Peptides against a protein of PDB entry 6B4E. Designs and how they scored, part 34

Target 1, 295 residues: chain A of PDB entry 6B4E
Amino acid sequence: TNFDKISKMFWHYKDKIAQIKQDIVLPIKKADVNVRNLLSRHKRKINPKFGQLTNSNQQLFKIQNELTQLINDTKGDSLAYHWILNFIAKAVVHQAETEVRVKPESALPLGKLTLYLLVQFPELQELFMARLVKKCPFVIGFTCEIDTEKGRQNMGWKRNNENKWEDNTSYDERMGGILSLFAIITRLQLPQEFITTTSHPFPIALSWHILARICNTPLNLITNTHFVILGSWWDAAAVQFLQAYGNQASKLLILIGEELTSRMAEKKYVGAARLRILLEAWQNNNMESFPEMSP

## One batch from the design tools (peptide; made by RFdiffusion4, then SolubleMPNN)

Design b2_p28_3_s3 (from b2_p28_3, 11 letters changed)
Fold by OpenDDE base, seed 3:
Structure b2_p28_3_s3 (fold): chain B 295 residues (1-295), chain A 28 residues (1-28)
Amino acid sequence: as target 1 above (295 residues)
Amino acid sequence: MLPSLEEIQEEVEKLKKEIDELIEELKK
């Protein structure tokens, strides 16, 4: 694994976040009052949509159409358009941090919606990826030490108003939620209307990179969180991953489920124990996927 | 017997590189 490359990618997206603030978020505050009012109204309409998702495809399509219309209303002003997309990127990740973390299967409808939007509005892709990497660098297989304040910040740890770090469980759950969403996106097929016209913006190969990069991470940097997010990934995408890469996928699943967990056994990580249970379930021909959505 | 971590890792690294190259090509 070329860790330098991964690091460069990480910092690229960190820079992108700064650029977004400078070029999109801050300028809009000084924009024409009509534009600001439009965006405020749209924000209020858009934000609830993510929480309105269910296991229903009908509901999904409704929301897709509504969001599409709302976004299209902003295309006449490039700055407004990018601002709305950035808002959506943030909102989707926030939904993963709050809802998906407690109900992982909710990643499926959220992922379908997100993938649709990513294809329909290509400018969302960089905005979304930047937000993902900022919040959960595991999505690109980036890991750094967390013994320093800067290291923790880089890995997406939050502090409260009293400068107290969030507890490990909260961090693990948030990372798991975000990773679940990303994993789902990588394993979803493009909507039928896009299959022949565009390539998948975040293909299953990105899941491969996550797993491979974690396996190649120095063991002294491996934490419980790594196993938690691997478990989240497993629930979200393992079945489809096996379908995509066959025997090679199997090897990688064994690597993370058996070998990596074994090497870290002395740590007695709860996440590792869960991952071993998932491995064992697979070995017993009981690998499960999230239920498909209803019509 | 399960493959060792080292053996699998080598294979994964090879495949990873291939995938990385493919991704880079797609970006051109």
Scores: peptide ipSAE 0.036, ipTM 0.650, DockQ to the pose 0.123; fails the geometry check
Fold by OpenDDE base, seed 4:
Structure b2_p28_3_s3 (fold): chain B 295 residues (1-295), chain A 28 residues (1-28)
Amino acid sequence: as target 1 above (295 residues)
Amino acid sequence: MLPSLEEIQEEVEKLKKEIDELIEELKK
């Protein structure tokens, strides 16, 4: 694993976040009142859509169409278009931090919606990845020390209004939620209408990167969170990952489930214990996936 | 910018080799 490359990628997206603020978010505040009003209306219509997702494909398609129309309404103004996409990127990640966190299987409809939007609106890809990396660097297999304030910030830790760090459980769950969403996106097939014309923007290979990079991470940087997000990934994508890479996938699953957990056994991480349970379930031919959505 | 599919595949192949090496080291 080339950690320098990963670090460069991490900082690229950190810079992208700053650029988005400077070139998209702040300028809109000074934009024409008509543009601001348009975006305000669209924001109000778009935001609840993510919470309206269910296990129904019919409902998914409805929401896809509604969002597509709303986004297309902004294409006449490049700044407005990018602003609404950035808003969507933020909203999707927020949904992962809240809903997926408590109901991991909700990542499936959210992931399908997100993948559709990423393909339909390619400009969303960089905006979304930047937001993901900012909130959950694990999505690119980046990790750093969290013994410093800057380290914690880089790893997506939040502080409250009293400048107090969030508790470990809250952080772990948020990271798990975000990673679940990313994992599900990587293992989804493109919608039928795009499969022949477009490459998958976030293919299953990105899941490989996550796992491999974590396995190659210095052990002194491995935390409970790493195991939590690996467990979240496992629930979301392990079945499809095995289908994609076969024996190589098996090796990597054993590496994270057995070897990595064993090396960290002295820490008695709860996340590691759960990951071992998942490994054991797989070894007993009881690997589970999220249920498919209804028609 | 997100890497191209080709770049991703190249990295995956490299990572596969690295994982194999790690596994062999763990068996010692």
Scores: peptide ipSAE 0.056, ipTM 0.694, DockQ to the pose 0.940; fails the geometry check
Fold by OpenDDE base, seed 5:
Structure b2_p28_3_s3 (fold): chain B 295 residues (1-295), chain A 28 residues (1-28)
Amino acid sequence: as target 1 above (295 residues)
Amino acid sequence: MLPSLEEIQEEVEKLKKEIDELIEELKK
């Protein structure tokens, strides 16, 4: 694993976040009043849509169409268009932090919606990835030390209004939620209408990168969170990952489930224990996937 | 059927050495 490359990628997206603020978010405040009003209305219409997702494909398609129309209404102004996409990127990640963290299976409809939007609006891809990396660097397999304030910030730790760090459980759950969403996106097939015209923007290979990069991470940087997000990934994508890469996938699952957990056994991480249980379930032919959505 | 514990250990060691190569292959 080339950690320099990963680091460069991490900082690229950190810079992208700063750029988004400078070039999109701030300028729109000075935009024409009609544009600002349009975006305000659209923001209000878009925001609740993510919470309206259910296990129904019919509902998903409805929301997809509604969002598509709302986004298309902004295309006449490039700044407005990018602003609304950035808003969507933030909203999707927020949904992962709040809903998916407590109900991992909700990642499936959210992931399907997100993937659709990523393909339909390619400019969303960089905006979304930047937001993901900022909030959960694990999505690209980035890890740094967290014994400093800057290190914690880089790894997506939050502080409250009293400047107190979030507790470990909250952090783990948020990271798990975001990673679940990303994992789902990577293992989903493109909608049928796009298969022949577009390549998958976040393919299953990105899941491979996550696992491999974590396996190659120096052990002194491995925390409970790593195992938590691996468990979240496992629930979200392990079945499809095995289907995609066969024996090579199996080897990598064994590497994370057996070897990595064993190497960290002295830490007695709860996340590692769960991952071990998932491994054992798989060994007993009881690997589970999220239920498919209804028509 | 999954490999035995012994087989797993052997494969893990092999995989650790080849992981970067495998990643590169998957990018092609």
Scores: peptide ipSAE 0.030, ipTM 0.632, DockQ to the pose 0.041; fails the geometry check
Fold by OpenDDE base, seed 1:
Structure b2_p28_3_s3 (fold): chain B 295 residues (1-295), chain A 28 residues (1-28)
Amino acid sequence: as target 1 above (295 residues)
Amino acid sequence: MLPSLEEIQEEVEKLKKEIDELIEELKK
């Protein structure tokens, strides 16, 4: 694992967030009143759509079409178009932080919607990835120390209105939710209409990077959160990961489930215990995946 | 910038070759 490369990627997306604020978000505040009104209306229509997802593909397709139309309405103004995509990127990640964290299986419809939008609107890809990395740097396998304020901030820790850090459980759950969404996206097939014309923007190989990079992370930087997000990833993508990489995938799953957990056993991390349970379930031919969506 | 598909694939293949080494390191 090249940690320099990972760090460069991390800071690239941190810079991208700053750029988005400067070049997209702030300029819209000074834009023509008609543009601002349009975006305000669209924001109000778009925001509820993510919460309207169910385990139904029919409902998914409906929402996809509605969002597509709403986004297309902004294409006449490049700034407006990028603003609405950035809004969507933020909204999707927020949905992962709030809904997926408590109901991991909800990542599947959300992931399908997101993947569709990422393919339909390629400009969303960098915006979405930047937001993901900002909120959950685990999506690219980045880890730093969290014994400093800057370190915690870099790892996506939040402060409340009283400037107090969120509790460990809240952080773990949020990270798990975001990573579940990302994991789902990486293991989903492209919609049928795009399979022959477009490459997958976030392929299963990115899941490989997450696992491998965590395994190569210095042990002194490994926390309970690492095991929590690995467990979240496992639930979301382990079955498909094994299908994609076969024996090599098996080795990596054993590496995280057995070897990494054993190496950190003295810490008695709850997340590690859960990951071992998942490993044992797999060894007993009881690996589960999220339920498929209904027609 | 997101890595190209080719770059991702190359990195994955490299990582696959390193798995056994990683296992040995964690057993130490």
Scores: peptide ipSAE 0.030, ipTM 0.671, DockQ to the pose 0.776; fails the geometry check

Design b2_p28_4_s1
Fold by OpenDDE base, seed 1:
Structure b2_p28_4_s1 (fold): chain B 295 residues (1-295), chain A 28 residues (1-28)
Amino acid sequence: as target 1 above (295 residues)
Amino acid sequence: SDSLDVESYFPQSLIDELEKEIEKALKF
C-alpha cells in the first residue's frame, strides 16, 4: 500500500469539496430568481424521495424515474444541473448517516438508486465520491491520527452547536452507515440497460482497496471504528466479494477477521469482537447477506 | 509502526489488475 497515493487521493477530494462550494454552491445564491426558484422547488421534491425507498423494486423504479425527470429539468443550465447533482450527493450520504446507520439493510435500495443515478448522470460520480471521502474517508482506506482537532475533522468527526465532539458510538454508527452504502454500491451489478454500454463507476475492486488499505494501516492508528466499518462492510458485501475473487477474497477476509483482530486483541475493541463473530459464522458456513429486494 | 504487508499474500498480477481498475474508475 502506497500511503502517499492514498493521501493524495484524500486531499484531491477535499479540494473538490472546496471547489464545489466556490464554483457551484455560492454562485447559485447569486443566480437569477427563476433559477433559484426552480432549484428550490426541485430540492423540495427530491428530498423526500430517498426516504420513500422500500424493499420493493417497483418502488425503486418509480423513484428512479421521478428523480431522472427532475434532474433532466435542470440540464438547460449547467450550473443548476451541477447544483442539483451536488444536492443529491449530499442527500444520499445524509440518508446513509441517518437511516442506514440504524437499519443497515436499507443500504440495498439506497445503493441501487444511487448506482442508477451515477450511471445515468456521470457528473454525479465525482461529486458523490468527494462527499463520501469528506464524511467517511474509510471509503478510500484513508486514516490519520485523531489526537488533534484537524485530525478529527479529516476523519469526519462532527461537532455539535456547543462545539463538542460527537460521542464515539455516534461516530462509529455514522461511519458504519456510510461504509455500508458504499460497500453495497461496489458489489451491485449495473442495471441491465447499462451493462453493455457503461463500465461500473465504483467496482468491487474498490472494496478490495478498503480492506487492504485498512489492513496495511499502522497499528497505532487502528481504532474501534476501523473494526466497526469492517463489520459493516462484511454484512454488506462479503458474500459478493467472495464470489468475485474466490480464494484470494478468502485470504483477505481471514486477514481482517483473524490476523488484524488478533494483533489488536489487547485493545479489547467491541468492533473487533463483532468482526470475529462474523468470521466464525463464515467458517461455520453461515455467512449471511442482506435480503434481496422484492419484485 | 508495525503493519500488515497485505500485498505479500497475493499474486502481483492480481494487485496490478486491481490498481488498473481503480485508476480507471476514480480518474484522479
Scores: peptide ipSAE 0.608, ipTM 0.953, DockQ to the pose 0.818
Fold by OpenDDE base, seed 2:
Structure b2_p28_4_s1 (fold): chain B 295 residues (1-295), chain A 28 residues (1-28)
Amino acid sequence: as target 1 above (295 residues)
Amino acid sequence: SDSLDVESYFPQSLIDELEKEIEKALKF
């Protein structure tokens, strides 16, 4: 693992967030009133759609079509188009932080929707990844120390209105929710209509990098959160990961589930204990995945 | 601090393939 490369990637996306603010968000505030009104209406229509997802493919397709139409309505103005995509990127990540954190299996319909949108609207890809990296650097296997304010900020820690850091449980749950979504996206197949014409924008190889980079992280930087997100990833993608890479995947799962947890045993991390349970379940031929969606 | 050398457990060809896929996907 080249950590310099990871850091460069991390800062690339951090810079992208700043660029988005300057080039998309702020300019729209000064745009024509008709454009602003259009976007306000679209925002109001789009925002609830993510919460309307169920474990139903029929409902998913309905929402996909509705969002596609709403996004297409903005294509006549490039700035408006990019603004609405950025809004969607933010909304999807927010949904992961709120809904997926409490109901991990909801990552599946959300991930399917997101993957569809990422393929249908390629400009969403960088906007979405930038938002993911900002909120949850674990999605690219980035880790830094959190003993400093800057370190915590870089790792996606939030402060409340009183400038107090969020509690560890809240942080862990948010990171788990976001990573669950990303993990799901990486292991999903493209919709049939895209398989022959489009490459997967966030393929399962990205899951490999998450695991490998976490395993290669200096042990003094490993926290409970690392194990929490590994557990979240496991629930979301381990079955499909094994299908993709076979024995090589198995080695990597053992490395995270056994070796990494063992090296950190003295810390008695709750997340590590859970990951051990997941490993043991797998060893007992009881690896589970999220239930498939209904028709 | 000590770290794992994860890549040492895998064929270089696999590692190279994964890197190519990631670079292609993220266009970075």
Scores: peptide ipSAE 0.607, ipTM 0.952, DockQ to the pose 0.838
Fold by OpenDDE base, seed 5:
Structure b2_p28_4_s1 (fold): chain B 295 residues (1-295), chain A 28 residues (1-28)
Amino acid sequence: as target 1 above (295 residues)
Amino acid sequence: SDSLDVESYFPQSLIDELEKEIEKALKF
C-alpha cells in the first residue's frame, strides 16, 4: 500500500469539494431567477425520495424513474444539471449518515438507487465520491491522526453549534452508515439495462482496496472506528466479496477478522469484538447477508 | 509503527489486476 498515493487521492477529493463550491454552488446563487426557481422546486421534490425507499423493488423503480425525470429536466443548463447532481450526492450521503446508521439493511435499497443514478448520470460519480471521501475517508482507506483539530476534521468529525466534537459513538455510527452504503454499491450488480453497455463505476475491487489499506494502516492510527466500519462492510458485502474472489477473499477476511483484531487486542475495542464474532459466524458456516428486496 | 503488509499474502498478478481495475474506475 502506497500511503502517499492514498493521501494524494484524499486531497484530490477535498480540492474537488472546494471546486464544486466555487464552480457550481456559488454561481447558481447568481443565476437567472427562473433557473433558481426550477432548482428550488426540483430540490423539494428530490429530497424526500430517499426517505421513501423501502425493501421493495417496485418502489425503488418508481423512485428511480421519478428522479431520472427530474434530473433530465435540468440537462438544458449544464450548471443546473451539475447543481442537481451535487445536491443528490449530498442527499444520498446524508441519508447514509441518518438512516443507514440506525438501520444498516436500508443501505441495500439506497445503494441500488445510487448505483442506478451513478450509471445513468456519469457526472454524478466524481461528485459522489468527493462527498463520500469528505464525510468518510475510510471509503478510500485513508487514515490520519485525530489528536489534532485538523486531523479530526480530515477524518470527518463534526462539531456542534457549541463547537463541541460529536461523541465517539455518533462518529462510529455515521462512518458505519456511510461505509455500509459504499460497500453495498461495490457489491451490487449493474441494472440489467446497463450490463452490456457500461462498466461498474465502483466495482467490488474498491472493497478490496478498503480492506487492504486498512490492514496496512499503521497500528498506532487504528481506532475503534476502523473495526466498526469493517464490521459494517462485512454485513454489507462479505458474502458477495467471497463470491467474487474466493480463496483470496477468505485470506483477506481472516486478515481483518483475526490478525488485525489480534494485534489490537490490548485496546479492547468493541468494534473489534464484533468483528471477531462475525469471523466466528463465518467459520461456523453462518455468514449472513442483508435480505434481498421484495419484487 | 508495524503494519500487516497485506500484499505479501497475495499473488502479485491479483494485486496488479485489482490496481488496474481501481484506476479504471476512479478515472478522476
Scores: peptide ipSAE 0.608, ipTM 0.953, DockQ to the pose 0.813
Fold by OpenDDE base, seed 3:
Structure b2_p28_4_s1 (fold): chain B 295 residues (1-295), chain A 28 residues (1-28)
Amino acid sequence: as target 1 above (295 residues)
Amino acid sequence: SDSLDVESYFPQSLIDELEKEIEKALKF
């Protein structure tokens, strides 16, 4: 693993966030009143859609169509279009931090919706990835030290109004929620209407890199969070990952489930214990996936 | 600190393919 390359990728997306602020968010505040009003109305219509997802494909398709129409209404103004996509990127990640965090299986409908939007609106891809990396650097396998304020900030830790860091459990759960969503996206097939016309924007190979890069992370930087997000990934994507890469996938699952957990055994991380349970379930031919959505 | 050498467990051809896919997907 080339850690310099990972770091460059991380900072690329950090820079992209800054660019988005300068080129999209701030300019729109000074845009024509009609544009601002349009975006305000669209924001109000779009925001609740992510919470309206259920385990129903019918509901998913309805929401997809509604969002598609709302986004298309902005295409006449490039700035407005990019603003609404950035808003969507933020909203999706927020949904992962809140809903998926507490109900991991909700990542499936959210992931399907997100993947559809990523393909339908390619400009969303970089906006979304930048937001993901900012909030959860684990999505690209980035890790840095968290013994400094800057390190914690880089790893997506939040502070409250009293400038106190969030507790470890809250951080772990948020990271798990975001990672679950990303894992789902990477393992989903493209919608049938796109499968012959475009490549997957965030393919299953990205899941490989998450696992491999975490495994290659210096052990002194490995925390409970790493195991938590690996467990979240496992629940979300392990079955499909095995289908994609077969025996090679198996080796990597053993590396994270057995080898990495064993090397960190002295830390007695609860996340590591859970990951071992997942490994054992797999070894006993009892690997589970999220339930498929209803028609 | 020591780390796992994950790449040593896999064919280089697979690793190279994966890297290419990632580079294609995550363009700078």
Scores: peptide ipSAE 0.607, ipTM 0.953, DockQ to the pose 0.811

Design b2_p28_5_s3
Fold by OpenDDE base, seed 5:
Structure b2_p28_5_s3 (fold): chain B 295 residues (1-295), chain A 28 residues (1-28)
Amino acid sequence: as target 1 above (295 residues)
Amino acid sequence: SSELEELLKELEKKLEELEKENSHLYPF
């Protein structure tokens, strides 16, 4: 694992966030009143749709179609189009931070929706990844120290209005929620209509990158959060990961579940204990995935 | 252990292969 490359990737997306603000978010405030009104209406229609997802594929397809139409309405203006995609990227990540964190299985419908949109609107891909990396650097296997304010900020820690850091549990849950969403996206197959025309924008290989990079992370940088997000990843994607990479996947799962947890045993991380339970369940032929969505 | 070192080498090899295969996904 080349950590310098990972750092470069991290900062690339941080720069992209700054660029988005400068080139998309700020300019739209000075755009034509008709464009601003259009985007305001679309924002109001789009925002509630993510919370309307259920375990129903029928409901998913309905929302996909509605969002597709709303996004297409903006294509006549490049700035408006990119603005609405950036809004969607933010909204999806926010849904992961709020809903998926407490109901991990909700990552499946959200992930399916997101993957559909990522393929249907390729310009969403960089906007979405930039938002993911900003909020949860674990999605690219980035880790830094959190003993400084800058380090905590880089790792996606939030402060409240009183400038107080969020508690560890809240941070862990948010990171787990975001990582669950990303893990789901990586393990989903493309919708049938795209299989022959498009490559998967965030394939299962990116799950390998996450696991491998965490395994190679200096132990002094490993925290409870690493184990929490590994557990979240496991629930979301371990079955499909094993299907994709077979024996090599098994070895990597053993590395994270057994070796990494053992090396950190002195820390008594709750997330590590959970990961051990997941490993044991797998060893007992009881590895489970999220339930499939209904028709 | 020698076994762990071997596993880590295999992991890195696979990572390099996947990075090469998916090079279009990387910004550098």
Scores: peptide ipSAE 0.289, ipTM 0.851, DockQ to the pose 0.928
Fold by OpenDDE base, seed 2:
Structure b2_p28_5_s3 (fold): chain B 295 residues (1-295), chain A 28 residues (1-28)
Amino acid sequence: as target 1 above (295 residues)
Amino acid sequence: SSELEELLKELEKKLEELEKENSHLYPF
């Protein structure tokens, strides 16, 4: 694992967040009143759509079409278009932090919607990835020490208005929710209309990157959160990962489920215990996936 | 163990292959 490359990637997306603020968010505040009013109306229409997702493909397609129209309405102004895409990127990640963390299976409809939008609007891809990496560096297999304030900030820890760090459970759940969404996206097939014309923007290979990079992470940097997000990934993508890479996937699942957990056994991480349970379930031919969406 | 080291080498090789195949996904 080339950790220098991973760090470079991490900082690229951190810089992209700063660039987005400077070149998209701040300029819109100074835009004419008509543009601001348009975006305000669109924001109000778009925001509830993510909460309207269900296990229904019919409902998903409805929302996809509605969002597509709303986004297309902004294409006449490049700044407005990029602003609305950045808003969507933020909203999707926020939905992962709030809904997916408490209902992991909701990552499936959210992931399908997100993947559709990522393909339909390619400019969303970098905006979305930048937001993901900022909020949950685990999506690219990045980790650093959290013994410093800067380290915690880099790993996506939040402080409240009183400058107090969030509790460990809240952090773990948020990271799990975001990682579940990303894992789902990586294992989803492209929508039928794009299969022959477009490459997958975040393919299943990116799941390999996450797992392999975590396995190669120095043990002194491994925390309970690493096991939590691995468990979240497992629920979201392990079945499809095995289908994609076969025996090599199996080896990697054993590596994270058995070897990595065993090496950290003295820490008694709850996340590690859960991951071992998932491994054992698989060994007993009881590997589960999220239920398929209804028509 | 030697088996673990060999496994890690195999996985690293696969990672490198996948990184090469998906190089277009990297911003640099």
Scores: peptide ipSAE 0.296, ipTM 0.854, DockQ to the pose 0.923
Fold by OpenDDE base, seed 1:
Structure b2_p28_5_s3 (fold): chain B 295 residues (1-295), chain A 28 residues (1-28)
Amino acid sequence: as target 1 above (295 residues)
Amino acid sequence: SSELEELLKELEKKLEELEKENSHLYPF
């Protein structure tokens, strides 16, 4: 694993977030009042749609169409278009931090919607990835120390209004929620209308990157959160990952489930214990995936 | 330990292959 490359990727996306603020978010505040009013109305219409997702494909398609129309209405103004896409990127990640956190299976409809939008609107891809990396660096297998304020900030830790760090459980759950969404996106097939004309923007290979990079992370940087997000990834994508890479996938699952957990056994991480349970379930031919969506 | 090292090498090789195949997804 080339850690310099991973760090370069991490900082690229951190810089992209700063650039988005400078070139998209701040300029809109000075834009024409009609543009600002349009975007305000669109924001109000778009925001609730992510929470309206269910396990129904019919409902998914409805929301896809509605969002597509709303986004297309902004294409006449490049700045407005990029602003609405950035808003969507933020809203999707926020949904992962809140709903997927407590109901991991909700990542499936959210992931399907997100993948559709990423293909339909290619400019969303970098905006979304930048937001993901900022909020959950684990999506690219980035890890740094969290003994410093800057380290915690880099790893996506939040402070409340009293400048206190969030509790470990809240952080772990948020990271798990975001990673569940990303894992789902990587293992989903493209919609039928795109499968022959478009490459997958975040393919299953990116799941391999996450797992391999974590396995190669220095043990002194491995925390409970690493095991929590590996467990979240497992629930979201392990079945499809095995289908994609076969025996090589099996070796990697054993490596994270058995070897990595064993190396860290002295820490008695709760996340590691859960990952061992997932490994044992798989070894007993009881690997589960999220339930498929209804018609 | 030797088996682990071999597994890690195999994983690294596959990672490098996948990174090349998906180079368009990287910012550099």
Scores: peptide ipSAE 0.301, ipTM 0.857, DockQ to the pose 0.932; fails the geometry check
Fold by OpenDDE base, seed 4:
Structure b2_p28_5_s3 (fold): chain B 295 residues (1-295), chain A 28 residues (1-28)
Amino acid sequence: as target 1 above (295 residues)
Amino acid sequence: SSELEELLKELEKKLEELEKENSHLYPF
């Protein structure tokens, strides 16, 4: 694992976030009133759509179509188009931080919607990845120390208005929610209409990257959060990961579930204990996946 | 263990292969 390259990737997306603010968000505040009104209306229509997702494919397709129309309405103005995509990227990640956090299986409809939008609107891909990396660096297997304020900030820790860090449970759950969404996206097949014309923007290989990079992370940087997000990934994608990579996947699952947890046993991480339970369930032929969506 | 070391080597090899295959996904 080349950690220098991973760091470069991390900082690329951090810089992209700054660029988005300067080149998209701030300019729109100074745009003509018609553009601002258009985007305000669209924002109000788009935002509730993510909460309207259910386990129904029919409902998913309805929302996909509605969002597609709303986004297409902005294509006449490049700045407006990029602004609405950035808004969507933020909204999707926010939904992962809030809803998926408490209901991991909700990552499936959200992931399907997101994947559709990523393919339909390629410019969303970089905007979305930048937001993901900023909020949850684990999505690219990036880890740094959290003993410093800057380290915590880089790893996506939040402070409140009193400059107090969020509690560990809140951080772990948020990271788990975001990682669940990303894991789902990586294991989903492209919609049928795109399979022959488009490559998957975030393929299952990116799950391999996450797991492998975490396994190679220096042990002194491994925290409870690493095990929490591995557990979240497991619930979201382990079955499909095994299908994709077979015996090599099995070895990697054993590596994270047994070897990594054993190496960190002295820390008594709750996340590690859960991951061991998931491993044991798999070894007993009881590996579960999220239920498929209804027609 | 030696077995773990070999597994880690295999993992790295596979990672390198996948990174090469998916090089178009990297921004640099």
Scores: peptide ipSAE 0.285, ipTM 0.850, DockQ to the pose 0.917

